# Peptides against a protein of PDB entry 3V4L: the designs that were tried, part 107

Target 1, 386 residues: chain A of PDB entry 3V4L
Amino acid sequence: GQPLAKDKVALLIGNMSYWEHPKLKAPLVDVYELTNLLRQLDFKVVSLLDLTEYEMCNAVDEFLLLLDKGVYGLLYYAGHGYENFGNSFMVPVDAPNPYRSENCLCVQNILKLMQEKETGLNVFLLDMCRKRNDYDDTIPILDALKVTANIVFGYATCQGAEAFEIQHSGLANGIFMKFLKDRLLEDKKITVLLDEVAEDMGKCHLTKGRQALEIRSSLSEKRALTDPVQGAPCSAEALVRNLQWAKAHELPESMCLKFQCGVHIQLGFAAEFSNVMIIYTSIVHKPPEIIMCDAYVTDFPLDLDIDPKHANKGTPEETGSYLVSKDLPKHCLYTRLSSLQKLKEHLIFTVCLSYQYSGLEDTVEEKQEVNVGKPLIAKLDMHRGL

## One batch from the design tools (peptide; made by RFdiffusion4, then SolubleMPNN)

Design b2_p15_2_s2 (from b2_p15_2, 8 letters changed)
Fold by OpenDDE base, seed 4:
Structure b2_p15_2_s2 (fold): chain B 386 residues (1-386), chain A 15 residues (1-15)
Amino acid sequence: as target 1 above (386 residues)
Amino acid sequence: METTEVVSTSTQLPP
């Protein structure tokens, strides 16, 4: 019969906004597009941008909690990275210059932990450089991997080589994701699918002789990303996993705020990623005697590191939100919260209504505090170490 | 013609 997955879980990490290293662009689009494709494949997807070392460790730990016997686990990483002694290291955004293995996450350690969960399939898609880090001579002592015969690595580049992104005048994919996305929905054994992606990359004039996909696998079964999920979660563990994932993807409900002046504001929320939310405000009712009226959001928790200069923009794009802008209502003020993983408390903020009456020169302000609880990934309390 | 630039994701500056 066709193999069945007990469940499907994916962790996607895109690191771009490095502190001490060159900034990347492709991981934004790549994580977003891959998220949408994996959701069509019935994956429970956690998508995270711009994680510190600590936040990456916690994201991996939370991902491992979603894994169980016969679950398909997929880890995607796009960012800076290196490979020493056949071990792949993902570089966090806060990594020092130079970085070492102690500042980075070892993919083979994650694989070891995934094998302890008795997963049905382990897929690693690594869109990073695989050059040796000459500043790190540490030989990692890794424990021996179990023989599980359910492992697939797709490396965006060859050993010792660089990965590349395509820079256009607009948003573009990395080289790997550009070809992967066209085939990802195909009902093929994952190693066959990746081999076809490798052929497509090899035929492209942009990538030929610059970047080639490496496939490393120990996969004894015909497993595909299209393999159906087994019916209703029968185990307590499967129910907990489903609830935990659902909790991590729950948006705040849209609110209608009423001010004393008779102005009504719609406050809405949209997810761009599991740790990235757009807040938007719109004036839904204004008395005719009010000539000017704007609704600003302010007084965010300090843990979110929100620059007020980037808040309350007239377009989603001015916030850095290019991907979900089509799904957002028009004629709002937009604020992008890009670091929801940092939120330890409830998201409490102020909606400030600034307005002017006809024939009065003075601007009037009314304020309402809004508590939306813990949105999206902030519900996992990723800052609480296990 | 939009110029497609292929840029390395390497942290190492070209020599």
Scores: peptide ipSAE 0.250, ipTM 0.759, DockQ to the pose 0.546
Fold by OpenDDE base, seed 2:
Formats: sequence, C-alpha cells, structure tokens
Structure b2_p15_2_s2 (fold): chain B 386 residues (1-386), chain A 15 residues (1-15)
Amino acid sequence: as target 1 above (386 residues)
Amino acid sequence: METTEVVSTSTQLPP
C-alpha cells in the first residue's frame, strides 16, 4: 500500500536582513512560494523570516514539539550558511562578523533530535552556501546518529561551493527554489523528485557550472511529500499538535470601529508569514459633512520595532509587502508588522482618525485603542526561555 | 534584454 504519514510538519526559515553580513533577497520569495506549495500538500507549515540565534533555537524547539512517531518533518532554510567537516550551520541574522559554530545552528543536531521523536521521514532542504568557515576551527563532537533509513538532504549546492540567487528588476527566487517549485507537487519518491530538480538545474545555462544540487539520502522506502496524512487525529498528542499549529496561524478577526463623528472604519489583518502580518484600514462610512478623512495605526509595542515612516502606506508594496498585495482589499492604508516572534504581550495599538469638517480649516482627531491579543506565532511564547 | 545577474549568497570574501 502507499505509505501514510501520521502527520506532516514543516519549518521554513528565511534569513535575509543580516546585521553584520550582506543582505539577501531570494529567501523572502522562496519561503513564501514553498509555504504555499507545502500547504497544498497538507503540511502544517510554520514560515519565519529574519530570526536571531535565540529565535531560531526556539523555532526549532517548537517544531520538535510538533514531531512524533511516524510524522513527516521537513526543515527548509534559506540564508547564509557554511559547512565544516560535513556539518551544516545555519547563520542567524544577529550573527557576529566573523561568526562561529557557537553563533549558529547545526543541522545535524536538529536531525539527532528529530530521530529521538521516531519521525517517519526527515527532509532537510538547505538553500545556503557550503563553503568552509576558516574563522571556525572547532571540530564539533556530534553524537553518532541512530541508523534510521528515513533521512533526505537536498543541498542547493555542492560541498565547498556557493549558492546563488537570480537578481533582476523585480522579485526573484534563489536558483534552487526556481527549479524545486516546478516539481514539488509531483507524486514521486522525494529522492527521485530531487534528482529531477538536479537534472533541470544542470540543463539551465544560468546554473550550469555555477551551482549543482547535492542529494544525500538513507531513505529505503518509497516516501513522497504527496503521501496522505493518516485520517482523523484520534490521539491526544495529535490533537495538541493541531491546536498548537492552529494557534500559531490564527489571525485576529476583522473589526468595524465606530467613531463619535459617525465615521466607520474597517480594520483587517492578513498573514504574509507566521511572524509577518499586514494591518489594513479603510473608511467604510463617513457623514457628508466630513470632507477629508484618514485612519492611521500608531502606538505599537516597542518590541516590534515599527518605524512610523514605513507605517500607514497607500499600497502594500510601500510597506515591503509584495507577495500578498493581490489578496488584500484596495484603497486602504497598510502597515507591515514584521518580527511578531518578538511580541511578549498582547498586540495593543491605537487607531487614530484624522478628519476635517466642511467649512472648518482645522483638522480634528479621534483615537481608539485596539487589543487583538497575540496574533500568529506570538501565541507560542517563543520568549519563555528568558 | 533584461540583464539577469547571478549573485552569490556567500558572506565570506576571500581573505
């Protein structure tokens, strides 16, 4: 019979806004497109951008809580990285220059912890450079991995080589995701699917002689990302996993705010990633005596590091939101909340209505405080280790 | 012709 997954869980991390290193562009698009494809494959996907070392550790710990016997686990990483002695290191956005193994997450340590969960399949997709870090002379003494015939590594590049992104006038994928996305929905053994992606990369004139996919696998069974999830979660553990994932992906409900002047505002929310939310405001009713009327969002929690100059934009694109703009209502003011993982408290902010009456030159302001609780990933309390 | 540039994601400048 076709293999069944007990459940399917993915953690996708895209690091691009490095503090001490060159900024990347591809991880934004790559994480977004891969999230949408894995959701079509019935994966529970956590998608995170721009994580610190501490936040990456917590994201991995929360991912490991979703893993259990016979669960399919997929880790995707796009960002800076290196490989020393066959160990792959993911570089957090706050990593110093130069970075060392103590500033980075070792993928083989994550694999060890996944093997302790008795997972049905372990897939690692590593879209990072694999050059040696000559500033890190540490030889990691890793414990011997258990013999599990269920591991697949897809490395975007060869050992000791660089990964590349394609830059053009707009948004573009990394080279690996450009080819992976065209094959990912195919009902094939995951190693066969990745081998076809490697062939497609090898035929491309842009990629040929620059980047080649490397596949490492112990996978003895015909396991595919298309393998169906075992029916209704009957176990207490499966119910807890479903509830944890659902909490991390629950948006605030859209609100209709009513001001004393008789203006009505629609306040709406959209998820770009598990840690990135768009707030949008629109005027849905105004009295005829009000000639001009705008609704701004202000007074965000300091933990979110919201620059007011980037808030309340006339387009999603002006906030840096290029991916979800087609799904958003038009004629709003838009604010992008990145870094929702940093939120320790409830998301409380002010909606400020600025308006003018016919025949009065003075602008009037009314304010309402809004509490939307903990949105998206902020429900997981990723800060509990402080 | 849109100039497609292929850019390395490497942090390490050679010493």
Scores: peptide ipSAE 0.234, ipTM 0.765, DockQ to the pose 0.591
Fold by OpenDDE base, seed 3:
Structure b2_p15_2_s2 (fold): chain B 386 residues (1-386), chain A 15 residues (1-15)
Amino acid sequence: as target 1 above (386 residues)
Amino acid sequence: METTEVVSTSTQLPP
């Protein structure tokens, strides 16, 4: 019969905004496009941008809680990385310069933990450099991996080589995702799919002699990302997994705020990623005596590091939101919360209505505090232990 | 024509 997945779970991490290292651009688009494709494949996807070491560890721990016997696990990483002694290290955004293995996440350690969950398939898609880090002479003594015959690595580049991104004036993919996205929905054994991606990369003049896909696999079975999920969750563990994933993807409900002046504001929320939310405000009712009014959001929790200069923009794009702008209502003020994983408390903020009456020169302000609970990934409390 | 540049994601300075 066709192989069945007990469930399908993916963790996608895109690190771009490095503190001590060159900033990247491609991971934004790559994580977003891959998220949408994996969702079409019935994956439960957690998508995270710009994680610190601690946040990456917690994201992996939460991902491992979603894994169980016969579950398909996929880890995608786009960012800086290195490979020492056949071990792949993902570099967090807070990694020092130079970084070492102690500042980074070892993919083979994650694989060990996935094997302890008795997963049906383990897929790693690593869109990072694989050069040796000469500042880290640590030889990791890894415990011997179990012989599970269900492991697939897709490395965006060869051992000891660099990964590349395409820089345009606008949004662009990394080289790997550019080709992977065109094949990912194909009903093929995952190693065959990746081999076709490797051929497509090899035909590209931009990548020829610079970047080539490496496939490393122990996969003995014909497993595909298209493999159907086993029917309705019959186990308590499957129900818990579904609830945990749903919890991490719950948006606040849109609300209508009523001000004393008679202005009504629609407050809405959209997810760009599991840790990135757009807040938007719109004036839905204005008394005729009010000539001008704007609804600003302010007083965010300090943990979110929201710069007021980047809040309350007239377009989603001015917030740095280029991907979901088509799905947002028009003619709002937009604010992008890009670090929801840092949110320790409920998301409480102020909606400030600034308005002017006809024939009065002075602006009037009314304020309402809004508590929307813990949105998206903030429900997982990924900061637990800080 | 928008110039397509292929840029390394390496943290290492080019040699």
Scores: peptide ipSAE 0.270, ipTM 0.765, DockQ to the pose 0.560
Fold by OpenDDE base, seed 1:
Structure b2_p15_2_s2 (fold): chain B 386 residues (1-386), chain A 15 residues (1-15)
Amino acid sequence: as target 1 above (386 residues)
Amino acid sequence: METTEVVSTSTQLPP
């Protein structure tokens, strides 16, 4: 019969905003587009940008909690990386210069833990460099992997080679995602799909002789990303997995705030990623005696590191939100919260209404505190280990 | 003409 997945779970990490290393651009678009494609494939997707070492470890631990017998697990990473002795290391945004294996996440260690979950399929899509790190002399003694015959690696580049992004004037994919996205929805064995992606990449004149996709597989079965999820969640574990995923994607409900002056504000929320949320405010009612009014958000938790200069923008794009702007209401003020993983407490902030009455030059201010609980990934308490 | 630049994701400085 056609293989069935018990469930399908994906963790996507895109690291761009490195502290001590060159900044990247492609991971933003790559994680977003891959998230939308994997959702069409009935994957439960957690999408995270710009994680520290600690945050990456916790994201992997939470991902491993979603894995169980016969579940399909997919890990995608876009960012800086290296390969020493056949071990792939993902570089966190807080990695020192130079970094070592102790500052990075070993993909083969994650694979070992996925094999302990008796997963139905393990897919790694690694959009990172595979050059040796000469500053890391550590020879990892990895335990022998179990023979599960269900592993697929798609490396964006060959062993010892670099991965590349295409920078255009605007948003662009990395080389790997540019070709992967065109085939990802095809009902093919995952290794056949990746081989077709490799052929398409091989025709690219920009990367010819610089980057080629490498496929490493032990996959003995005809498994595809299109394989249907086994019907209604019949186990307690499947219900827990569904609840855990739902928590990581629960937006705050839209609120109508009423001020004493009679102004009404709509406060809304949109997810860009599992750790990135847009807050937007709009004036939905204004008394005629009020000539001008604006609704600002302020007093965010310090853990979010919100620069007021980047808050309350007239467009989503001015916040750095280029991907979800089409799905947002127009004529709002927009604020991008890009580090929801850092939120230890409830998201409490102030909505400040500044307004003027007809015939008065002085501005009046009214303030309301808003508590929206823990939005999106902040519900997973990724910080409980500190 | 949109300038297409191919940028390495390597942290290693070019030699």
Scores: peptide ipSAE 0.266, ipTM 0.769, DockQ to the pose 0.630

Design b2_p15_2_s3 (from b2_p15_2, 9 letters changed)
Fold by OpenDDE base, seed 1:
Structure b2_p15_2_s3 (fold): chain B 386 residues (1-386), chain A 15 residues (1-15)
Amino acid sequence: as target 1 above (386 residues)
Amino acid sequence: METVEVVSTSTELPE
């Protein structure tokens, strides 16, 4: 019969905003596009941007808690990386220059931990460079992997080679994602799908002789990303997994705030990623005696590092939100909360209404504090170790 | 013509 997945879980990490290394652009679009495709494939997807070493470790630990016997696990990474002695290292945004293995996450260590979960399929999609890091003399003594015959690596590039992005009209895609997205929904064995992606990439004149997809696999079974999930979650572990995923994707409910002047504000929330949320405000009712009014959000928790210069924008794009802007209501003020993984407390902030009465020159302000609890990934308490 | 730029995701490490 066709193989069945007990469940399907994906962790997608895109690192772009490096502190001591060149900034990337492709991971933003690539993580977003892959998230939408994997959701169509009934994957439970956690999508995270710009993680520190500690935050990446915690994201992997939370991902491993979602894995169990016969679950399909997919890890995607887009960012800086290196390969020493056949070990792939993902570089966090806070990695020093130069970085070493102690500052980075070893993919083969994650694979070992996934094998301990008795997963049905382990897929790694690594959109990173595979150059040697000569500043890292560490030879990892990896324990022997179990013979599970269910492992697939898709490397965006060959051993010792670079990965590239293609910038078009201000948006950049990784070359790997550019071709992967066109085939990812095909009902094919994952290694056959990746081989077709490799052939499509091989036709790209821009990277011919610079980048080629490498497939490394022990997959003995005909497993596909399209494989159906086994029926209703009947195990306690499946219910816990569903609850954990739901927590990481729960948005705050939209609120209607009423001010003393009679102005009503709609406060809404949208997810861009599991750790990135857009707040939007709109005036839904205004008394006729009020000629002008605006609703600003302010006083965010310090852990979020919200620059007021980037808050309360007239468009989502002015906040750096290019991907979800079509799904947002128009004529709002928009604020992008990145780094929700850093939120230790409840998301408490102030809505400030600034308004003017007809025939008065003075601006009046009213304020309301709003507590929306822990949004999205902040419910997973990834900070409990700091 | 859309300007197509091919950018390496390579980290430049110090010499």
Scores: peptide ipSAE 0.198, ipTM 0.759, DockQ to the pose 0.725; fails the geometry check
Fold by OpenDDE base, seed 4:
Structure b2_p15_2_s3 (fold): chain B 386 residues (1-386), chain A 15 residues (1-15)
Amino acid sequence: as target 1 above (386 residues)
Amino acid sequence: METVEVVSTSTELPE
């Protein structure tokens, strides 16, 4: 029979906004597109952008809590990286220049921990450079991996080579994701699917002789990303996993705010990623005596590092939100919260209504405080050290 | 033809 997954869980990390390193563009689009594809494959997807070392460690720990016997685990990473002695290192956004193994996450250590969970399948998709870091003389003492015969690595590039992005019309894909996305939904053994992706990359004139996919696998069974999830959660652990994932993806409900002047505002929320939320405000009712009326969001928690200059934009794109803009209502003011993993408290902010009456020169302001609890990934309290 | 640019994701490590 076709193999069954007990569940399917994916962690996708895209690092772009490096502090001490060149900024990337592809990880934004690649994480988003892969998230949507994996959701169509019934994966529980956690998608995270721009993580520090500490935040990456916590994201991996939370991902490992979602893993159990017979669960399919997929880790995708797009960002800076290196490979020393066959060990792959993912570079956090706060990594120093030069970075070392102590500043980075070792993928093979994550694999070890995944093997301890008795997973049904372990897939690593690594869209990063695999050059040696000559500033890192550390030889990682990796513990011996278990022989689980359920491991697949898809490296976007060959050992010692660079990975590339394709910039087109302001959007960029990683070369790997460009070809992976066209095949990811195919009902094929994952190693066969990746081999076809490698052939497609090899036929492309842009990638030929620049980047080639490397597949490293120990996969004894015909397992596919299309493999159906086993029915209703049979264990307490499966119920907990489902609840944890659901909590990490729960948006605040849309609110209708009523002001004393008779203006009604709709406050809405959209997820771009598990740690990225768009807040939008719209005027849904305005008394005819009010000639000008705008609804601003302000007074965000300091932990979110919200620059007021980037808040309350007339378009999602002006906030840096290009991907979800099609699904957002038009004629709003938009604010992008890109660091929900940093939120330690409830998301409390102020909605400020600025308005003017016909025949009065003075602008009037009314304010309402809004508490939306912990949105999305902030419910996992990733800052709680284990 | 829209210009497709292929850019390395490599970090420039200091010399």
Scores: peptide ipSAE 0.178, ipTM 0.744, DockQ to the pose 0.681; fails the geometry check
Fold by OpenDDE base, seed 5:
Structure b2_p15_2_s3 (fold): chain B 386 residues (1-386), chain A 15 residues (1-15)
Amino acid sequence: as target 1 above (386 residues)
Amino acid sequence: METVEVVSTSTELPE
């Protein structure tokens, strides 16, 4: 029979905004495009940008809670990384220079934990460098992996080699994602799909002799990313998993705020990533006696590090939102919350209406506090160490 | 022609 997945879960991490290392560009587009493709494949996708070590650990722990017997698990990482003694290390944005294994996440440790969940398929897509880090002398004594015959690694590059970005004048993919995205929806065994991606990369003049895909697999079964999810969640665990994923993707409902002056504001929310939300405001009703009015969002929780200079922009692009701007309403003010993983409490903020009456020189202000609860990834309480 | 630059994602560690 066709293989069935009990469920399909993906964690995508894109690290770009390093503190002590060169900034990257491709992970933004790569995580976004891969998220949209995996959603078309009926994956439950958590997509996260710019995670610290602690935030990456918690994201992996929450991902592991979504895994169970026969579930397909996919981990994608784009960012800085290294490989020592066949162990792959993902570098968090807060990693020191030089970094060591104690500052990084070992992929083989994650694989061990995925094997304990009795997963149906374990896919790792690692879009990072595989150079040795000579500052890390630690030989990780990994416990022997179980022989599960369900493991696939797609390394964007060969052992000891670099991964590359294609920088254009605009948005660009990493080299690996450029070729992966064109084939990801194909109904093929995942190792066959990745082999075709490797051939496509090998034909490209930009990558020839610089970067080649390496596939490591123990996958004995014909498993594909297109494999259908087994029908309605029959177990309590599957229901809990579905509820946990749904919580991490729940946007606040759009609100109509009514001010005492008779102005009505529409407040809306959009997800760019699981930790990135755009707030947008529009004036939907204005009394004729009010000649001018603007609605600003302010007083955000300090944990979000919102710079007021980047809030309340006339375009999504001015907030740094280039990917979802087509799907947003026009003629709003836009604010991008890029660090929702940092939110410990409810998202409470103020909508400030500034307006002028006909024949008055002075501007009047009205304020309304809004509580939207915990949006998106903030529902998983990633800051509470278990 | 948009200039295509291929840039390494390699970290420059101290020498």
Scores: peptide ipSAE 0.206, ipTM 0.761, DockQ to the pose 0.723; fails the geometry check
Fold by OpenDDE base, seed 3:
Order: sequence, then structure tokens, then C-alpha cells
Structure b2_p15_2_s3 (fold): chain B 386 residues (1-386), chain A 15 residues (1-15)
Amino acid sequence: as target 1 above (386 residues)
Amino acid sequence: METVEVVSTSTELPE
């Protein structure tokens, strides 16, 4: 019979905004496009951008809570990385220069923990450099991995080689994702799919002799990302997993705010990633005596590190939101919250209505505090260990 | 023609 997954869970991490290292661009598009493709494949996807070491550890821990016997686990990482002694290290955005293994997440340690969950398939897609870090002399004593015969690594590059992104004037994929996305929905054994991606990359003149996909697999079964999820969650664990995932993806409901002047504001929310939300405001009703009227969002929790200069933009693109702008209503003010993982409390902020009456020179302000609870990934309390 | 630059995602570790 066709193999069945008990469930399918993916964690996607894209690190770009490094503190002490060169900034990347491709992980933004790569994580977004891969998220949409994996959702079409019935994966429960958590998508996270720009994580610190601590936030990456917690994201992995939450991902591991979604794993169980016969569940398909997929970890995608795009960012800086290195490989020492056959161990792959994902570099967090707060990693020092130089970084060491103690500042980074070892993929093989994550694999060990996934094997303890008795997963049906473990897929790692690593879009990072595999160059040796000579500043890290740590020989990891890895505990012996179990022989589970269900492991697939897709490395965007060869051992000791660099990964590349295509920098255009606009949004572009990394080299690996550019080819992976065209085949990801194919009903093929995951190793066969990756072999075809490797062939497509090998035909590209930009990557020829610079980057080649490496596939490392112990997969003894014909498993595909297209494998259907086993029917309705019958176990308590499956219900808990579904609820945990649903919590991490719950947007605040759209609100209609009414001000004393008679202005009505629509406040709406959109998810770009599990830790990135767009807030948008629009004036839905204005009394005729009010000639000018704007609705600003302000007074965000300090944990979110929201620069007011980047808030309340006339377009989503001016906030740095290029991906979801088509799904957003037009003629709003837009604010991008890019660090929802940092939120410790409820998302409380102020909607400030600035308006002018006909025949008055002075601008009037009315303020309303809004509590939207914990949006998206903030429901998982990724900071509970501090 | 927009110049397509292929940029390494390598960290320049200090020499």
C-alpha cells in the first residue's frame, strides 16, 4: 500500500539579519515559498525568521513536541552555517564573530532527538554553507544515532563548499530553493525528488562548479512528502499536536474600533510567518465634518523592538513586507511586527486617531488601547525559560 | 539587463 504519515510537521528557519555577520536576503523568500508548498502537502508548518540561539533552541523544542511515532518531521534551515567533522551547525543571528559550536545548533543533535520520537521520516534541508570553521576545535562526542533507516539530508552544497544566493534588485530565492520549489509537489520518493533537483542545479550555468546538491540518505522505504496523512486524529497525542500547531497560527480577529468623534477604524492582522505579523488600519467611517483623519498604531511592547520610523507605512512594501502585500487590503496604514517570538505578555498597543475638523487648524487626537492576546508563535511562550 | 550577482552565504571569519 502507499505509505502513510501519522502526521506531517515542518520547522522552517530563515536567518538573515545577523548581528556580527553579513546579512542575507534569500532566506525570506525561501522560507515563505517553502511554507506555502509544504502546506499544500498537508504539513503543519512553523516558519520563523531571524532567531537568536535561545529562540532557535526553543523552536526546535516546540517542533519536537509535535513529533511522535510515524510522524514525518522536516527541518529546513536557510542562513549561515558550517560543518565540522560531519556535523552541521546552524548559526543564530546573535552568534558572535567568530562563532563556535556552543553558539550554534547542531543538526545531528536534533536528529538524535527526532529519532527518540520514533518518527516515520526525518528530512533535513540545509541551505547553508558547509565550510569548516577553523575557530571551532570542538570535536562533538555525538551519541551513536539509532539505525532508523528513515533519514534524508538535502544539503544545498557539497561538504566544505559554500552556498550561494542570487542577488537581484528584487526578491530572489537561494540557489537550492530555486530548484527545489519546482519539484517539491511531485509524488516521488524524497531521495528521487532531490536527485532531480540536483540534476536541475547541475544544469544551471550560475552554479556549475560552485554549488552542487548533496543527498545523504538512509531511507530504506519509498517515502514521499506527498504521502497522505493518516485519517482523523484518533489519539489524544494527535489532538494535542493539532491544538499546539493551531495555537501557533492563530491570528487576532479583525476589530472595528469606534472613536468618540464618530470615526470607525478597521484593525486587521495578517501572518507573513509564524513570528511575523502585519497590522493594518483603515478608516471605514468618517463624519463629514472631519476633513483629515489617520489611524496610527503605537506603544507596542518593548520586547518587540518596534522602530516607530518603520511603523504606519502607506504600503506593505515600505514595512519590508513584500510577500503578503497582494492579500492585504489596499489604502491602509501598515506595520510589520517581525519578532513575535520575543513577546512575553499580551500584545497590547495603542491605536491613535489623529484628525482635523473643518474650519479648525488644530489636530485632535483620540487614543484607544487594544489587547489582541498572544498572536501566532507568541502563544507558544518561546521565552518561558528566561 | 539587471546584473545577477551570485553571492556566497559564507561568513568571512576574521583571518
Scores: peptide ipSAE 0.201, ipTM 0.754, DockQ to the pose 0.754; fails the geometry check

